Peptides against a protein of PDB entry 3V4L. Designs and how they scored, part 132

Target 1, 386 residues: chain A of PDB entry 3V4L
Amino acid sequence: GQPLAKDKVALLIGNMSYWEHPKLKAPLVDVYELTNLLRQLDFKVVSLLDLTEYEMCNAVDEFLLLLDKGVYGLLYYAGHGYENFGNSFMVPVDAPNPYRSENCLCVQNILKLMQEKETGLNVFLLDMCRKRNDYDDTIPILDALKVTANIVFGYATCQGAEAFEIQHSGLANGIFMKFLKDRLLEDKKITVLLDEVAEDMGKCHLTKGRQALEIRSSLSEKRALTDPVQGAPCSAEALVRNLQWAKAHELPESMCLKFQCGVHIQLGFAAEFSNVMIIYTSIVHKPPEIIMCDAYVTDFPLDLDIDPKHANKGTPEETGSYLVSKDLPKHCLYTRLSSLQKLKEHLIFTVCLSYQYSGLEDTVEEKQEVNVGKPLIAKLDMHRGL

## One batch from the design tools (peptide; made by RFdiffusion4, then SolubleMPNN)

Design b2_p16_6_s4 (from b2_p16_6, 7 letters changed)
Fold by OpenDDE base, seed 3:
Structure b2_p16_6_s4 (fold): chain B 386 residues (1-386), chain A 16 residues (1-16)
Amino acid sequence: as target 1 above (386 residues)
Amino acid sequence: KTYLVSTDGETVEELP
């Protein structure tokens, strides 16, 4: 029969906004495109952008809590990285220059922890450079891996080589993701699928002789990303896993705010990623005596590091939200919250209505505080170790 | 303009 997954869980990390390293662009689109494809494959997907070392550790720990016997685990990473002695290191956005293994997450350590969960399949897709870091002479003493025969690595490039992105008009796509996305939905053994992606990448004249997909696998069974999830969660553990995932993806409900002047504001929320939310405001009712009015969001928790210059934009694109703009209502003011993983408390903010009456020169302001609880990834309390 | 860029930023090539 076709193999069954007990469940399917994916963690996707895209690091772009490095503090001490060159900024990347491709991880934004690549994580988003892969998230949508894996959701079509019935994966529970957590998608995270721009994580610090601490936040990456917590994201991996939460991912490992979703893993259990016979669960398919997929880790995708796009960002800076290196490979020393056959160990892959993912570089957090707060990594120093130069970075070392002590500042980075070792993928083989994550694999060890996944093997302890008795997973049905472990897939790593690593969209990073694989050059040696000559500033890190640490020989990692890794614990011996178990012989689980269920491991697949897809490296975007070969050992000692670079991975590339194509940048155009402010957007970028990784070369690996460009070819992976065209085949990811195919009902094929994951190693066969990746081999076809490798052949397609090998036809790319831009990266010929510079980048080649490497597949490392011990997968002894015919397992595919298309393998169906085993029916309704009958175990307490499966219920807990479903609840944890659901918490990490729960948006605040849309609200209708009523101001004393008689203006009504619609406040709405959209998820771009598990840690990135768009807030939008629109005027849904205005008394005729009010000639102009705008609804601004302000007074966000300091942990979110919201620059007011990037808040309350007339388009989603002006916030840096190019991906979800099609699904957003038009004629709003838009604010992008890109660091929901940093939120320790409830998301409390102010909606400020600025308005003018006919025949009055002075602008009037009314304010209303809004508490939307913990949105998306903020429900997982990724900070519980601080 | 279109660029090919490495994910370490060491290689930047303007594409035609």
Scores: peptide ipSAE 0.467, ipTM 0.941, DockQ to the pose 0.877
Fold by OpenDDE base, seed 5:
Structure b2_p16_6_s4 (fold): chain B 386 residues (1-386), chain A 16 residues (1-16)
Amino acid sequence: as target 1 above (386 residues)
Amino acid sequence: KTYLVSTDGETVEELP
């Protein structure tokens, strides 16, 4: 029969805003494009940008909680990385310079933990450089991997080589993602799909002799990313997994705020990533006696590091949101919350209405506090260990 | 302008 997945779960991490290392650009678009494709493949996708070591560990732990017997697990990483002794290390944004294995996440350790979950398929897509780190002489004593015959690695580059991105007009795409996205929806064995991607990349004149896709697999079954999810979750574990994923993707409901002056504001929410949310406000009703009115969001939790200079913008793009702007309502003020993983408490903020009456020079203010609970990834309490 | 950039930032090439 056709292989069935018990469920399909993906963790996508894009690290760009490194503290002590060169900043990247491609992970933003690549994580977003891959998220949309994997959602079309019925994956439960958690997409995270700019994680610290601690946040990456917690994201992996939460991903592992979504894994179970016969579940397809996919890990995608785009960012800095290295390979020592055949072990791949993902570099967190807070990693020191130079970084060492103690500051990084070992992919083979994650694979070991995925094998303990008896997963149906383990796919790793590693969009990082694979150069040796000469500052780390640590030979990781990895426990022997089980022979599960369900493992696929797609490395964006070969051992000891660099991975590349194409930067154009302020956006970038990884070379690997450029070719992967064109094939990802094909109903093919994942190793065959990646082999076709490798051939397509091999035709790229830009990276010829500098970057080549490496496929490392022990996949004995004809497993594809297109494999259907087994029908309605009958197990308690499957229900818990579905509830946990749903919690990590729950947006606040849109609100209509009514002020005493008779102004009505629509407050709305959109997800860019699992840890990135756009808040938008619009004036939906204004009494004729009010000549001007503006609605600002303010008083965010300190854990979110929201600079007021970057809040309440007239366009999504002015907030740094280039990907979801087409799907947002127009004529709003926009605020981007880019670090929802840092939220320890409920997202409580103030909507401030500033307005002026006809024939009065003085500006009047009204304020309403809004509590939207824990949005998106903030429901997973990724900080419970700090 | 279009650039080819390595993920480690060591290689930067201006493309035509």
Scores: peptide ipSAE 0.458, ipTM 0.939, DockQ to the pose 0.834
Fold by OpenDDE base, seed 1:
Structure b2_p16_6_s4 (fold): chain B 386 residues (1-386), chain A 16 residues (1-16)
Amino acid sequence: as target 1 above (386 residues)
Amino acid sequence: KTYLVSTDGETVEELP
């Protein structure tokens, strides 16, 4: 019969905004495109950008809580990385220069923990360089992996080589994602799909002799990313998993704020990633006596590290949001919250209405405090270990 | 301009 997944869960991490290392660009688009494709494949996707070591550990721990017997687990990582002695290390954004294994997440350790969950399939897609880190002389003694015959690694490059991105006009795409996205929806065994991606990448003249997809697999069964999810959640664990995932993707409801001057503001929310939300404000009603009217968001929690210079933009693109701009209402002011994983408290902020009456020179301000609770990934309390 | 950039930032090549 066709194989069934008990459920399908993916964690996608894209690290770009490194503190002490070169900044990347491709992970933004690559994580977004992969998220949309995996959602079409009925994956529960958690997508996270720019994680610290602690935040990456917590994201992996939360991902492992979503895994259970017969669940398909997919981990995608795009960012800086290295490979020492066949162990792959993902580099967090706060990693020191030089970084060491103690500052990084070992993929093989994550695999061990996934094997303990008795998963139906374990897929790792590693869009990172695989050069040796000469500053890390540690030989990790990894415990022997169980023989589960359900593991697939897709490395964007071969051992000791670089992975590349193409940067054009301020946008970038990873070479791996460029070819992966064209085949990801195909109803094929995952290793066969990746072999076809490898052949397509091998035709790329830009990366010929510099980057080649490497596939490592112990997958003995015909498993595909297209494999249907088993119907209604049969277990308490499946219900908990579904509820936990749903909480991590719950947006605040849109609000209509009414000011004393008679102006009505629509406050809306959109998810770009599990840790990235766009707030948008629009004037939905204005008395005719008010000639000018703007609605600003301000007084955000300090944990979010919001630069006011990047808030309240006339376009989503001016906030750094290029991906969801088509799905957003037009003629708003936009603010991008890119670090929702840092939020320890409720998201409380101020909506400030600045307006001018006809025939008065002075601007008037009215303020309303808004509490939207914990949006998206902030509901998982990734900081509970502090 | 188009650039080929490694994900370690060590290689930057301007493409034609």
Scores: peptide ipSAE 0.456, ipTM 0.938, DockQ to the pose 0.895
Fold by OpenDDE base, seed 2:
Order: structure tokens, then C-alpha cells, then sequence
Structure b2_p16_6_s4 (fold): chain B 386 residues (1-386), chain A 16 residues (1-16)
């Protein structure tokens, strides 16, 4: 019969804004496009940008809580990385220069933990360089992996080689994602799908002889990303998994704020990623006596590290939000919260209304405090040390 | 200008 997944769960990490390393661009687009494709495949997707070592560890731990017997697990990583002695290391944004294994996450350690969950399929898509790190002499003593015959690695490049992105004035994919996205929805065994992606990438004249997709697989069964999820959650564990994922993706409800001057503001929220939210404000009602009226958001929690110069923009693109701008209402002020994983408390902020009456030169201000609870990934309390 | 850039930042090539 056709294989069934008990459920399908994906963790996507895109690291770009490194503190001590070159900044990347492709992971933004790659994580976003892959998220949309995996959602069409009925995956529960957690998508995270720009994680520290501690935040990456917690994201992996939360992902492992969503895994169980017969669940399909997919890990995608785009960012800096290296490979020592056949072990793949993902580099967090706060990693020192030079970085070592003690500053990084070992993918084979994550695989060991996934095997303990008795998963139905383990897919790793690693969009990183695979060069040796000569500053790390650590030989990881990895415990022997179980023989599960359900592991697939898709490496964006071969051992000892680089993975590439195209940087131009616009948005672009990494080379791996550019070819992967065209095939990902096909009803094929995952290793056959990746082999077709490898053939398509091999035709790219820009990376020919520099980057080649490597497939490492123990997959004995005809499993595909298109495999249907087994019907209604019959187990308590499946219900818990659905609730955990839903909790991490719950947006605040849109609010209508009423000011004393008779101005009404709509406050709205949109998710770009599991840890990235856009706040937008719009004037929905204005008395005719008010000639100018603007609604600013301010006084955010210090943990979010929001620069006021980047808040309250006239377009989503001016905030760095290029991907969801088409789905946002027009004629708003926009603010991008890019580090929701850092939020320890409720998201409390101020909406400041600045307005002018006809025939008065002086601007008037009114303020309202807003509490929207813990949005998106902030509900998982990723900052609670285990 | 368009650049081919490695995801480790070690290789930067200007494309025509």
C-alpha cells in the first residue's frame, strides 16, 4: 500500500545576520519559499531566522517534542556551516570567529535523538558549505546510530566544497533551493526527487565544477514528502503535537483602538516566520475636524532590541519585509519584529496617535498601552533553560 | 552588479 505518515513536522532555520561572520541573503527567501511548499504538503512547519546557539538548541528540542513513532521529520538549515570527519555543524549567528564544535550544533547528534523517537522518515536538507574547519581539532565521539533504514541527507554541495547564493539588488534563492523548489511537490520517492534536483543543478553553468548536490540515504521504503498523513488524531500524543504547533503559530487578533478625539485605529498582525511578525496600524475613522493623523507603535520590550528608526515605515519593504508585503493591507504604518524568540514576557507596547485639528498649528498626542500576550514562537518559552 | 557568493563568505565572484 502507499506509505502513511503518522504526522509530518519540519524545522527550518535560516541564519543570515551573523555577528562575527559574513552576512548572507538567500536564507530569507529559501526558508520562506520552502515553508510555503512544505505547508502545501501538509507539514507542520516551524520557520526561524537568525538564531543564537542557545536559541538553536531550544528550537531543536521543541522540534524533537513534535516527533513520535511514524512521524516524518524534516530539518532544513541554510547558513554558515562546516563538515569535520563526516559530521555536519550548523553555525549560530552569535558564533565567535573562529568558531568551534562547542559553538555549533552537530546534525548527527540531532539524528540520534530523532532515531530515539522512532520516526517514520528523517530528512536533512543542509544548505551550507562542507569545508573542513581547520580551527576545530575536536573529533566528536558519536554514539553508534541505530539501523533505521529511513534516513535521507540532501547536501547542497559535496564534501569539502562550498554552497553558493546569487547576490543581486533583488531577492534571490540559493542555488540548491532554486532547483529544489521546482521539484519538491512531485509525488516521487524522496531520493528520486533529490536525484532529479541534482541533475537540474548539474546543468547550471554558474556552479558547474564548484557545487554539486550529494544524496546520502539508507531509505529502504518508497517514502515521499507527498505521503498522506494518517487520518484524525487518534492518540493523545497526536493531539498534544497539534496543540504545540498551533500554539507556536497563533497570531494576536486584530484590534480596534478608539481614542478620545474620535479617531479609530485598526491594529493588525501578520506572520512572516515563526519568530518574525509584522505589526501594522491604519486609520479607519477620522473626524472631519482632524486634518492630519498618524498612529505610531513604540515602547517595545527591551528584549526585542527594536531600533525606533526602523519602526513605523510607510511600506513593508522599508522594514525589510519583502515576502509578505502583497498580503498586507495598503496605506498603513509597518513595524517588523524579527526576534520573537527573545521575548520572555507578554508583548506590551504603546500606540501613540499624533493628530492636528483644522486651524490649530500644534500637534496633539494620545497614547494607549496594548498587551497582545505571547505571539507565535514566544508561546514556547524557548528561553526557559531545561 | 551580481555576485556569486559562497555561504561561508570565502568566495566572492562578480558575474557579468
Amino acid sequence: as target 1 above (386 residues)
Amino acid sequence: KTYLVSTDGETVEELP
Scores: peptide ipSAE 0.444, ipTM 0.934, DockQ to the pose 0.911

Design b2_p16_7_s1 (from b2_p16_7, 12 letters changed)
Fold by OpenDDE base, seed 4:
Structure b2_p16_7_s1 (fold): chain B 386 residues (1-386), chain A 16 residues (1-16)
Amino acid sequence: as target 1 above (386 residues)
Amino acid sequence: STTEVVSTDPELYVPE
């Protein structure tokens, strides 16, 4: 019969905003597009941008909590990386220059932990450089992997080679995601799908002789990303997993705020990623005596590191939100919260209404505090251990 | 529009 997944879970990490390294662009688009495709494949997707070492460790730990016997696990990473002695290292955004293995996450260690969960399939898609880091002289002593015959690695590039991104005017994919996205929904064994992606990359004039996909697999069964999830959760663990994932993707409800002056504001929320939320405000009712009226959000928790210069923008794009802007209401003020993983407390902020009456020169302000609880990934309390 | 293909190699350096 066709293999069945007990469930399907994906962790997607895109690191771009490095502190001590060149900034990347492709991971933003690549994580977003892959998230949407994997959701169409009935994956429970956690999508995270710009993680520190500590945040990456916690994201992997939370991902491992979503894994269980017969679950399909997919890890995608786009960012800086290296390969020493056949071990792949994902580089966090806070990694020093030069970085070493102690500053990075070893993919083979994650694979070991996934094998302990008795997963049905382990897929790693690594969109990073595989060049040796000559500043890391450490030989990682990895524990012996179990023989599970359910492992697939898709490396965006060959061993010792660089990965590339396409820089175009606007949003563009990395080289790997450019071809992967066109085939990802195909009902094929995952290794066959990746072979076809490798052929497409090899035919492209942009990639030919620069980047080639490497597929490394030990996959004894005909497993596909299209494999159906087994019906209703029959175990307590499956119910817990579904609840944990649902918590990590729960947006705050849209609010209608009423001010004393008679202005009504709609406060809305949209997810760009599991750790990235857009707040938007709009004036839905204004008394005729009020000639000018704006609704600003302010007084965010310090843990979110929100620059007020990037808040309350007239377009989503001015906040750095290019992907969900089409799905947002128009004629709002927009604020992008890009670090929800840092939120230790409830998201409490102020909505400030600034307005002017007809025939008064001075602006009047009214303020309301809003508590929206823990949005999205902030519900997982990824800070457990500081 | 020119399409540029850019390496994701961080070009690691030792600070002098």
Scores: peptide ipSAE 0.290, ipTM 0.781, DockQ to the pose 0.759
Fold by OpenDDE base, seed 2:
Structure b2_p16_7_s1 (fold): chain B 386 residues (1-386), chain A 16 residues (1-16)
Amino acid sequence: as target 1 above (386 residues)
Amino acid sequence: STTEVVSTDPELYVPE
């Protein structure tokens, strides 16, 4: 019969805004497009941008809590990385220059922990460089992996080679995601799908002789990303997994704020990623005596490191949000919260209404405090160890 | 518009 997944879970990490290293661009688009495709494949997707070492460790731990016997696990990483002695290292945004194995996450350690969960399929998609780091002389003593015939690695590049971005005048994918996205929804064995992606990369004049996909697999079964999830959650563990994922993806409800002057504001929320949320405000009712009226958000928690100069923009694009702008209401003020993983407390902020009456030169201000609880990934308490 | 293909390999250096 067709193989069934007990469930399907994906962790996608895109690191771009490095502190001590060159900034990347492709991981933003690559994580977003892959998230949308994996959701169409009935994956529970956690998508995270710009994680520190500590935040990456916690994201992996929370991902491992979603894994169980017969679950399909997919890890995608886009960012800086290296490969020493066949071990792949993902580089966090806070990694020093030069970085070493103690500053990075070893993918083979994550694989060991996934094998302990008795997963039905383990897929690693590594969109990073695979050059040796000569500043790291550490030989990881990896414990012997269990012999499982359910592992697939898709490396965006060959061993010892570089991965590349396509820089254009706008948003662009990395080379790997550019070809992967065109095939990912096909009902094929995952290794056959990746072989077709490798052929497409090899035919393209931009990528030919620069970057080639490497596939490493022990997969003995005909498993596909299209394999159906086993029906209604019949176990307590499946219910817990569904609740834990839902908790990490719950947006605040849209609110209507009423001010003393009779102005009504709609306050709305949209998810760009599991750790990135857009707040938008719109004037939904204004008395005719009020000629000018604007609604600003301010007084955010210090943990979010929000620059007021980047808040309250007339377009989503001015906040750095290019991906979800089509799904947002028009004629709002927009604010992008890009670090929700850092939120220890409830998200409390102020909505400030500035307005002017007809025939008065002076502006009037009214303020309301808003508590939206812990939005999205902030519900997982990824900081419990600090 | 020329499409530029750029490496994602960081230049690692030991500070002097």
Scores: peptide ipSAE 0.284, ipTM 0.782, DockQ to the pose 0.716
Fold by OpenDDE base, seed 3:
Structure b2_p16_7_s1 (fold): chain B 386 residues (1-386), chain A 16 residues (1-16)
Amino acid sequence: as target 1 above (386 residues)
Amino acid sequence: STTEVVSTDPELYVPE
């Protein structure tokens, strides 16, 4: 019969906004496109951008809580990275220069923990450089991995080589994702699918002699990303997993705010990633005596590190939100919350209505506080260890 | 627009 997954869970991390390292661009598009493809494959996808070491550890811990016997686990990482002694290290955005293994997440340690969950399949897709870090002489004594015969690594590049991104005058993929996305929905054994991606990369004039996919697999069974999820969640653990995932993807409901002046504002929310939300405001009713009015969002929690200069933009693109702009209503003011993983409390903020009456020179302001609870990833309390 | 292919190598340096 066709193999069945008990469930399918993916963690996608894209680090691009490094503090002490060159900024990347591709991880934004790569994580977004891969998220949409894996959702079409019935994966429960957590997608996270720009994580610190602590936030990456917590994201991995929460991912491991979603794993259980016969669950398919997929970890995708796009960002800076290195490989020492056959161990792959993912570099957090707050990593020092130079970084060491103590500042980074070891993929083989994550694999060990996934093997303890008795997973049905473990897939790692690592879109990072695999150069040796000569500033880290630490030989990690990793515990011996179990022989589970269900492991697949897709490395975007060869051992000791660099990974590359395509820079255009806009949104572009990394080289690996550019080819992976065209094949990912195919009903093929995951190692066969990745081999076809490797062939496509090898035929491209842009990548030929620069980057080649490496596949490392112990996968003894014919397992595909297309393998159907086993029916209704019969276990308490499956119910908990479904509830935990649902919490991490729950948007606030759209609100209609009514001001004393008689202006009505629609407040709406859209998810770009599990830790990135767009807030948008629109004027849905204006009394005729009010000639001008705008609805600004302000007074965000300090933990979100929101620059007011990037808030309340006339387009989603001016916030840095290029991916979801097509799905957003037009003629709003837009604010991008890119660090929802930092939110310790409820998302409380102020909607400030600035307006002018016909025949008055002075602008009037009315304010309403809005509590939207914990949106998206903020429901997982990724901060419980501080 | 020229397509540029750029390395994701962090170019590690020791601060002087």
Scores: peptide ipSAE 0.287, ipTM 0.778, DockQ to the pose 0.768
Fold by OpenDDE base, seed 1:
Structure b2_p16_7_s1 (fold): chain B 386 residues (1-386), chain A 16 residues (1-16)
Amino acid sequence: as target 1 above (386 residues)
Amino acid sequence: STTEVVSTDPELYVPE
């Protein structure tokens, strides 16, 4: 019969905003496009940008809690990385210069933990460099892997080689995602799909002789990313998994705020990623006596590190939100919360209405505090232990 | 627009 997945879960990490290393651009677009494709494939997708070592560890731990017997697990990483002695290391945004294995996440350790979950398929898509780090002489002693015959690695590049991104005058993919996205929805065995992606990369004049996809697989079964999920969750573990995933994707409900002056504001929320939310405000009712009014959001929790200079923009693009701007309401003020993983408490902030009456020179301000609870990934308490 | 292909290797990054 056609293979069935008990469920399908993906963790996508895109690290770009490194503290001590070169900033990347492609991971933003790559994680977003891959998220949308995997959702069309009925994956439960957690998408995270710009994680510290601690945040990456917690994201992996939460991902492993979603894995169980016969579940398909997919880990995608785009960022800096290295490979020493056949072990792949993902570099967090807070990694020191030089970084070492102690500052990084070993993919083979994650694989070990995934094998303990008795998963139906383990897919790693690693869009990172695979050069040796000469500052790290540590030979990791890895525990013996189980013979599960369900592992696929897609490395964006060859062993000892670099991964590349395409810099264009706008948003562009990394080389790997550029070709992967065109085939990801195909009903093919995952290794066959990746072989076709490798052929497409090999035909491209930009990629030929610079980057080549490497596939490592022990996959003995015909498993595809298109394999249907088994019907209604019939186990307690499947219900817990569905609830845990749903918590990480629950947006605050849109609010209608009423001010004493008679102005009504719509406050809305949109997810760009599991840790990135856009807040938008719009004036939905204004008394005719009020000639001008603006609704600003302010007084965010300090943990979010919100620069007021980047808040309350007239366009999503001015906040750095280029991907979801088409799905957002027009004629709002927009604020991008990019670090929801850092939120320890409820998201409490102030909506400030600044307005002017006809025939008065002075601006009047009214303020309302808003509590939206823990949005998106903040519900998982990724800071448990800080 | 010229399409540039840039290494993501942190050791090869020439700061602008």
Scores: peptide ipSAE 0.254, ipTM 0.736, DockQ to the pose 0.400

